# Designs tried in a protein design run: peptides against a protein of PDB entry 6RGO. Part 98

Target 1, 392 residues: chain A of PDB entry 6RGO
Amino acid sequence: MALKLLGFNQDATCFSVISSNKGVTIYNCDPFGKCFELEKSTSNDEELDFLVEMLFSTSLIAVVDKTIGASKRKKLKIVNTKRKATICELTFPHEIMDVIMNRKIICVVLKSDQIFVYDISCMKLLRTIDVRGEKLKSTSKFRNSEAVGDIGVRVSLSTDNNSILCYSSYSKSDKENAPLNDIVVFDALKCIQINVLPAVHQSNIVCIACSPDGMLMATASEKGTIIRVFKTIDTENDEPILVNEFRRGSRPSRISEMKFNHDNTLLACVGESDTIHIFALPVTTTEADANEDDTLQQSSHSLSSSINGLQYISKGLANRFGKIIVSKIPTQSQQRHVAYIKIPENAKYRIGFPKDTTNTIHICGEDGNYLVYSIPRNEVGPCTLVKSNTFD

## One batch from the design tools (peptide; made by RFdiffusion4, then SolubleMPNN)

Design b1_p28_1_s4
Fold by OpenDDE base, seed 5:
Structure b1_p28_1_s4 (fold): chain B 392 residues (1-392), chain A 28 residues (1-28)
Amino acid sequence: as target 1 above (392 residues)
Amino acid sequence: SEKLKKQLEELKKLLEEDKKELEELAKK
């Protein structure tokens, strides 16, 4: 049967899938097992399409039925899984493209490039962000509905209570077809823009990951060859701080998902390639309490990746056309993965990092595999399979 | 509406259940 992966929850304790015959199923990771099912409301052999966003291990889910009719695609349902009951229904003017949440905020992304920000505690609308708003004054040309498929506003939300929202925005270029290559950092609680990262890639951003604490953001373009990691809030000389630039591969390949681990020491990426890549981030040792205690010369070959502080030299050649040229880090200074997992080329996978074990990664595939891997810390190499389960 | 009030009370209850579960995990 065709499985479609929806993804892990915020702490990788659960994952959700669409089964063609059953509808939406949620699995618990440990102990492994089916914990919820939303049955298909229709007897038709139509391909099921849903958005499902979980709130950690809670009985709260957000659901959008994308299978049948334009009306359902505009309707968000908040469901209690323990009661199998709809708590709230919201209807939007346009199709829902994405839904993300934490314990404070729900963000709803529309096909109109609008982001609706809600306080989850009362379902009150806090803000409507119009990502097109600055440009729509001139050309009311809705992108032809057919070409709108894969290029939309991307969002990521911090899993903490600070509720840092990162979203892709259109570059201020006078071109009718400006790329979605800017990032806006937004405080979703205070409803204020914190930062703008201009032209972080040359092409549209197709994947964004925010760190759990909202302090870091990873970005990938349609090329998927380079991943950039930025600070979200901090700036240096009013310019964005580029923390890392990672090379996933030499060939273009779409990245579908990226995740930080809970301590911001690892970034994982998955997509259309046969390989999940795991990258090491610089540990910001707070210098404070390293008291002098003594001798043991264990030659931990710290992979001193000489993190030469890659100042984002935006040599803004403020030539007349406002092209912020992101200085490409020389290909020789691009960091590679520290660990990897091989996956089937034709199977879509999702990734998640559990809270309690910073050296493990959860993965699940449309092939019906749920796998737990141990991540090597001392050497560059393959991850070790620790646990495997199957689902249907 | 009374329906919306009851819906918001159920949502608040779920958020308080999640908060208690987190506070119990942080005590271990």
Scores: peptide ipSAE 0.090, ipTM 0.694, DockQ to the pose 0.670
Fold by OpenDDE base, seed 4:
Structure b1_p28_1_s4 (fold): chain B 392 residues (1-392), chain A 28 residues (1-28)
Amino acid sequence: as target 1 above (392 residues)
Amino acid sequence: SEKLKKQLEELKKLLEEDKKELEELAKK
């Protein structure tokens, strides 16, 4: 049967899949099993396409049916899974491309490059962000909306109540085809722009991850060779703080998803490659008071490579020819993965980090495998398979 | 509409149930 993965919920307690024969199924991770099913409304052999966003382990889901013509692709249903009932329905002017939520906010991304921000508690519209309208104010040129392919506004939302929204925006380039290579950091509750990270890549950003606490963000471009991690809120001399630069690989490969673990110590990425990469982030040792003497010399060789201040001077010197010169971060600062998982070639996988186990990763594949891996702490190497289940 | 009011009351109830479950988990 053809499976299509929708992904994990925010805490990786559940994942959602589309089965061609059944419709949408939500699986619980532990104990493993079906917890909800949305039956196919049509008897037609049409390829099913849905968006499903689950609010943690709750009975609240947001559903978009994308299977049928342009009118249904504009409807968001909020569903109570315990009651199998639609709580509310919203209709948008354009096709829904993505839906993300936390306990406070729902964000709806449209094909029009608009982001609708809602207060979940009352489904009140707080803000409409018009990423194209922002570009027009800066560049006076519309990107023709018919520009071929999967390049739209990307979003990520913090899973905490602070509700930090990171989204890709168009660079202030006078070129008609300005890339989506800026990041805006937005307080979704207060409806204020906090920060703008200009030209974080040379090409369009295709993947963004926000940390659970909203303090970090990871970005990847269409090339998918370099992942950059930035602070979201903090700036140094009004410049963006680059925390890490990771090398996924030497060959271009699209990254489809990135996730931080719960304590911001790990970043995982998955995509078109045969490998899930897991990177270690520098533990910000909060200098908690080093008072008490207790001598336990657990030689955790924390590779506290003091990543001394790589001032990513984003002096995008627009050289005379309108080339955004992203300052060459020294290739010596590029870290490799600390851990990896091999996956089948051409299998689409999704990733999730459970809240309670910071060194465990959940993955699921369109091959019908749900896998739990342990991440090595003391060595660079493969993750260890801890649990496997199959789904149909 | 009365229908929308009832729907928003159901949504509020679900969010209050989730909040209580979190407050109970944080006490353990």
Scores: peptide ipSAE 0.185, ipTM 0.764, DockQ to the pose 0.650
Fold by OpenDDE base, seed 1:
Structure b1_p28_1_s4 (fold): chain B 392 residues (1-392), chain A 28 residues (1-28)
Amino acid sequence: as target 1 above (392 residues)
Amino acid sequence: SEKLKKQLEELKKLLEEDKKELEELAKK
């Protein structure tokens, strides 16, 4: 049967799939099993397309039926899975492209490059962000984006209550064909722009991940060869702080999803390649609790594991137009993966990090495999398969 | 509308149930 993956929830306790025969199915990860099914609204052999966002392990889901006609593609349903009932429905002026949520906020991305930010507790609209309208304030030329393919605004939201929203924006250039290569960091609760990271890639950004705490973001372009990790809020001399630059590979390959683990020590990426890559992040030692006392002895073993946290202070060469070009970290200082998982080349996979189990990753495939892997800490190598289940 | 009020009350109840479950998990 043809499966389409919708992905894991925020804590990787559940994942959602579209089955061509059944409609939307939500699986629980542990114990493994079906926890919810959304029946097909139509008996037609039409290819099913849905957006489903689940609020953690709750009975709350947001659903968009994209299968039939322009009218349904503009409707967001909030559903109680325990009652199998629609709580509320919102209608948008344009097709819904993405829906993300946490315990405070729902963000709805439209084909018009608009982001609607809602307070989940009352479904009140807090803000409409017009990514094109922001560009027009800087450049008079609307791209009629109807002709420019699968390139739209990308978003990621922190899973915490701080509700840090990262989104791709159009570069402030007089070029009609400005790429979506800027990042805006937005406080979704206060409805304020916190930061702008200009030209973080040379081409359009196609994947963004925010850390659970909203303090880090990862970005990948259409090339998918380099992943950049930035601080979201902190700046140095009004310049973006580049924390890491990872090399996924030498060949171009689309990255479909990236995720941080819950402690910001790992970043995973998946896409069109045969390999899930896992990268280690430097542990930000909070310098805080250097409390006074204990005199414990000088045992000399110089394990100078110089984790050269090369703070590559990218002295942004301000080009003549005041654009910070993120200085390319020299190719020699690009970190490689610390761990990997091999997957079938023709199977789409999604990834999730569970909260309660350190150094594990959940993955699911359109091949009907749900897999749990252990991530090695002490050596660079393959992940070890711990648990496997199948679904249909 | 009265219908919208009932819908928002149901949504608030679900969010308060999730909040309590988190507060119970954080005590273990």
Scores: peptide ipSAE 0.164, ipTM 0.754, DockQ to the pose 0.585
Fold by OpenDDE base, seed 3:
Structure b1_p28_1_s4 (fold): chain B 392 residues (1-392), chain A 28 residues (1-28)
Amino acid sequence: as target 1 above (392 residues)
Amino acid sequence: SEKLKKQLEELKKLLEEDKKELEELAKK
């Protein structure tokens, strides 16, 4: 059967798949098994396409049916899985491209490059963000909507209650074809723009991950060779906003998903390559007062690579949103993966980090494999397979 | 709309059930 992966929920307790014969199925990870099915509404051999966003392990899902007709592609259904009932339905002016949520916020991304931010508790619209409208005030030419290929606005939301929204935005370049290479950091609860990171890549951003606490953000471009990690909030201590630069590989390859683990110590990436890469993040030791005693020399090899990032001050935009320090990490300080998983070249995989085990990763494939791997702590090498299950 | 009011009451109930389950898990 053809499987299409939708992904893991926020805590990797469940994952969602599309089966050509069954429709949408949600699996529980532990104990492994089916927990919900959304049956196919039609017997037609139409290619099934859905968006499904699950709220953690709850009975709340957001569903968009992208299979049948332009009208359904504009409809968000909030479903109670325990009751198998639609709680509410929202209709949008344009096709829904993405849906993300936490316990406070739902964000809906449209094909129009609009982000609708809702309070989940009452489905009240808090904000409409028009990612194109910020550009159109500067350049009178309507880009024909047809020439914007598969490159849309990307979003990521913190899984915590801080509800930090990171999204890709168009650069201010006078070129008709300005790339989606800026990042905006937005407090979705307060509806305030926190930060703007200009030109974080040379090409369009195709993948964004926000840390669970919203303090870090990872970005990858269409090239997928370099992953950059940024602080979302400017810290008072003049610390560089760019905290890490990772090399996935030398060959271009699309990254489809990135995730932080729950303690911000690991970043995983998956895509079109035969390899899931896992990178170690430097532990930001909060200088808690070094009071005296307990000599537990856990030799955390703090790879304190002193990132002497050359501060290129781009003069122009400094006036409204502070000193945008585009630190360039020297190519010599580009870290490689600390761990990896080999996957079949032709199988799409999704990744998730469970909350309770920071050195464990969940993966699932369109090949029907659900796999749990242990991540090595002290050695650069392959992850160890701990558990495997199959699904159809 | 009365339908929308009932739908939002069901959504609130679902979120409060999740909150209670989390509070019970945090007490164990």
Scores: peptide ipSAE 0.163, ipTM 0.744, DockQ to the pose 0.699

Design b1_p28_2_s1
Fold by OpenDDE base, seed 1:
Structure b1_p28_2_s1 (fold): chain B 392 residues (1-392), chain A 28 residues (1-28)
Amino acid sequence: as target 1 above (392 residues)
Amino acid sequence: KRKEEIEKLEKEDEELLKKLEELKKKLE
């Protein structure tokens, strides 16, 4: 049976797959091995589809069975893996498209462009976010257009307890076909909107990553050629702060996943291309460590000198329709990857960053490979394979 | 610092799992 990847947990200590055993299998990364299996309850030879979100290295998982009929696709199960027992089940009005969690909250994204935010400790609903807003409900002829294009609300959540939620939103254009090209930053604990980044791309946003601390977000559009990194909370003159603009490639290619490492020094991306790209982020020196210690003149010619100059104040070109468009950073300021991994063509891969080794990346493929790579620090080049395992 | 942070997160995870098991018993 073809493997289907579900992804890594937040700290890349485990990954989840739909295995040949017709169920969900969770693998531990180190020591490598199966740590949990959820067998399919039904003998039907239908293509298995699941959402699985694991809470770090805990026995807590959220599971959605998307395989069998419209009723199961609306059910979220919270499972204790050690006990092999369902803790609770939630039923939603629409199909579940995504589930994300941290130690404080669970977010559930529906096909209706609604985000349900729960307190994980008691499964209490904190907020329902309606991304379409009230005005668009009247024109919701559900486009039964069979263009089940992958155009839906995208979300990412900080892995820390601050619980910064970034989600894609429809631009405020009165056009019936407004793109999902705005980003909303939301405090999921306080249930308040913190920031809105208008028109961060020209087309729909298809991938979002929030940093572990919630201070940065990365975005990619349907084109997948440019990745933009923004500050989530901070603004300059009420305008969004664009920290980085990375070029993945010249050819359009979908990005399926992006992740920051745990210290916000690296951003990785994976998708339909034969290459995982890893970008270096400038170390945001928080002003706090400007304490006195004078001496060590170690002449490390850090390549840091060329990055400091490009405070591109995004002069919001107010086009004739009053939309602040994030000014395109000149193509000359677009940074390339610092590292890469070649992957098999047509193999879907997922990525994760372990906490203990900020220059290590975990990857897994639908080809049954779990791979650990070392990321070069001081040079642009390929990552070095450190460890490999196979799974079924 | 890092060891204390790990121990804090482990305690938070144990407390969360306990709260969810208590929630389960209230829903049964």
Scores: peptide ipSAE 0.311, ipTM 0.846, DockQ to the pose 0.408
Fold by OpenDDE base, seed 2:
Structure b1_p28_2_s1 (fold): chain B 392 residues (1-392), chain A 28 residues (1-28)
Amino acid sequence: as target 1 above (392 residues)
Amino acid sequence: KRKEEIEKLEKEDEELLKKLEELKKKLE
């Protein structure tokens, strides 16, 4: 059967797929099995396309039917899966491009480059963010929306209750073709812009990941060769803090998804390449729990040697035009992956990190494989396959 | 700690689902 992956939920306890014959199926990861099925509403041989966002392991899903006609693609259904009942339906002025949620908010991204932010508890609109409207104050010419292909506003949301929303925005360049290479950090609960990271890449941002706690953000451009990790909220002298710059590869390859693990120690990326890359993040020791006296001298064999050159390059070269250019980490200071998974060529995979095991990654493929890997802690190398299941 | 945090999140999820069911009844 032709499968299309929708992805994992926030805690990687479930994943969603589109089956050509059945419609949307949600699988539970442990114990492995079907937990929900949404039947196809139409008998037509039309290619099924859906957005499905699940709220953790709950019975709450948001669904957009993208299969048939411009009208359905503008409708968001909130569904209780246990009752198989629609709770509410929202209609938007434009096609829905993305939906993201946590326990507090739902964000809906439209083809118009608008982000609608809702309080999930009552489906009240909190704010409409117009990403184009901020650009139009600088550039008089509406480029007709038809010519902007696969490049749209990208979003990521913290899975915690702080509800930090990161989204791509248009650079304030006077060029008619300003890239989507700025990031805005937004408190979605308070509806306040917290930070703006200008020109984080030279080309359009195509992938964003927010950490579960909302304190970190990873970005990748159309080139997909470099991943940058920033602090979301914290600034140094009103400048964005670049924490890490990772090199995925030398060849351009689109990154489709990135995820942080639940303790912000790992960042995984997947895309069009035959390899899932896993990067180690520096553990910020919060000084707070240093009070318990437990003398266990266990020999920290310092992985110190290969993590040479976390030079905080705080020296943003303020170019003559007062635009803070995030200083590129020198190519010599670019970190490599610490772990990897080989996947079939041309197979689309999705990734998720389970909450309970920070060194485990869940992956699923359009090839019908659900795989659980253990991530090596003390060495650079391949991940070890721990569990495998198949789905149709 | 972790068990109490999980139990707190489960209660928050149950309260959220209850609010959404109450919302459904107001929209019907």
Scores: peptide ipSAE 0.299, ipTM 0.842, DockQ to the pose 0.417
Fold by OpenDDE base, seed 5:
Structure b1_p28_2_s1 (fold): chain B 392 residues (1-392), chain A 28 residues (1-28)
Amino acid sequence: as target 1 above (392 residues)
Amino acid sequence: KRKEEIEKLEKEDEELLKKLEELKKKLE
């Protein structure tokens, strides 16, 4: 049976899959088992496609039927899984590309590069963000999205109540084909733009992860060789603060998902490669705990690769050329993974970090494997398999 | 601390579900 992975929920307590025979299935991670099934409403011969966004372990899900030929690609259903009932249905002017939520808001991304921000408690529209709107009305060429791979607006939302929304935006370059290589940081509750990170990559951003607290953001481009981690809110001399630059690999490979753990100490990435990479983030010691004198000379070789190598090349024409983040960090001094998991090359995997165990990662594959790994603390190496389950 | 945070989140989730069920009744 063809399985299609939808992903983990915000705290990796559940994951969702599409089964060709059953429709959408949600699995609980611990105890492992099916907790919800959404019956297939379409013919047996159609390739099922759904968006399913979960709200933690609650009975609330957002569902979009993306199946080809279905008039439902523009419809968001809010479903109570415990009651097996639709709470409400919203219809959009364009196809829904993505749905993300937390306890406060739902964001709906449309094929029109619009983001609709809703108050989840009453399903009232708070804001429509038009990511194209800063581009002159003249290039009404809908990129025929058929031929250029699925390069749309990417979004990530903090899982906390602060509801920090990060989204990809078009660079201010006068080029008709300006890349989606800017990031906007948006307070989704107050409906205000907090920050803009211009040209964080040279090509389109295809993956974004916001930290649970919304303080950090990871980005990857179509190349997927470099991952950059920025502060979301803070700036230094009106420039974005790059906290980390990680090298996933030398070969181009698409990153499909990135996740921070709940304490912002780890960043994981997965994609088309045979390897899940886990990177260590520097622990920002808040000044408060500096008082305990415990002189444990842990020779943590602080891979303090001084990230002094970022130059904004402002090309001199003030109005036309957005600042470009150019890493001058030598390829040899770029941080590598601290841990890894080998996965089958032909199976798509999704990742999640559980809230209670910061050194544990959950993964699931279209091969029908749900796996729990322990992350090594003190050495660079493979993760250790702790638990395995299968699903169909 | 952790238990109180979990209990707070559970209560927020129950209040959210209640509001959404009230929304359902207004749309029916």
Scores: peptide ipSAE 0.286, ipTM 0.832, DockQ to the pose 0.418
Fold by OpenDDE base, seed 3:
Structure b1_p28_2_s1 (fold): chain B 392 residues (1-392), chain A 28 residues (1-28)
Amino acid sequence: as target 1 above (392 residues)
Amino acid sequence: KRKEEIEKLEKEDEELLKKLEELKKKLE
C-alpha cells in the first residue's frame, strides 16, 4: 500500500499517515497503536493528499483535504477526534499549503504566500501576513505568482505559549526573481514583527524549524548542505544572532524537516538523503546555576570567534517596523553531526523529539516503520535502535 | 515541577476544547 507521511505532533506522542486504502490514520507512539482514522470521502482510486495538524495528544486536529478539486484544497476543518465531529470549517481564497498550531495559535499558509494567523480558542483572525505584498512594496512589478514553482513560503511556530512564528520572506533585491531567503520572526500573540534576518542563505529557504521555546530558529536552503541556527530575538549583549552553522554534507540534498529537541540541545534534520543528521547545540549556560560541579566535559570546541567585525551598516531603511539592521552573517566554523541514523534510500522519513527524553528521537517512514532511537552522548556515532513497530 | 506543568497543560487543553465546543454551538 502507498503510505504518505504527514509527520509527528509537537511532542512526538502521535504521528499521522495517509494510507491509500483507508485515508488519514493517526498512530499513538506509546503504547504503539492506531488511535484515530479519518475515512476517505471518495471511492475513487485517486491519490490521497491531506494536511493534518494535531494539537499535541489532544482530540483537536486541523484537516485539509487536498485530494479532490480546488474547492476542498481551500477548506480547513477543525475536528474533535473523540466526538468524530467537525467543530468549524474555514474557507480561504487560495489553496492551503501548510497548517501549524500550538495551544494559542493556528497559522494557515496559502499558495498566495499569505499567512493567516488565528486565535485557536475562538477561530478569530488576528493577522493576515502578505509575504508577496511586502515584496511588491519594494519591487514595482507584480510578476504573476504562477511562475514561482514548488518554492513557497515556509513557516515554523514555537510549541510553547509564546507563539513565535518564523517565516521565509522575499529578499529586497531589485531582481524580479528575488529568492525567499529572508526570515521574519513574528510574535503571533502580540501580532508584531520582532526581527528580520536578511539573506540567511544564497538561495530559497526550503526548511525552517523553530525551537519549542521560540528562542532559536534553524534554516536550510535548496542546497541543504549548510544548516544555520539563529537567535530569534536580539539579546542586549552584542552576541551574534547566528549561533551555529552546521554542515549536513558536501553533496546537495533537500532537507524536508528539521526539529529541535525540547531543551534546545539537539537539532535533527531529515530529507532526500539516506541519513538523518543530529547536531549538538552549545548550551548557553546562563551564569546563574554555577554551583553544581557536574564536570560534563563538554568538549569546548572553542568557537574560535573569528568574529570579523560585524560592520553594523545601520543603513536606516525606515520600514514601518523600525531599523532593519542588515548584519552580515559572520563566517562561523562549520560543525558536523554528533549523531546519525541510516534510513533506506528513497524512503521519506519524518522526525520528532519526545518531551520526556532529550536523548531519544522518534522517526517514521513511508516504508511503514516507526522507530525509536537513542542518541549517543559521549561520542560521535550512529544512534542505537531501542524500539521498532510497523504500520500499514 | 514537570508533573505540575503537565497538569497545567492538560487543563489548558480541556479549557480550549470546551471553548471550541461553545464555538460550535454558536455556528450551528
Scores: peptide ipSAE 0.303, ipTM 0.843, DockQ to the pose 0.422

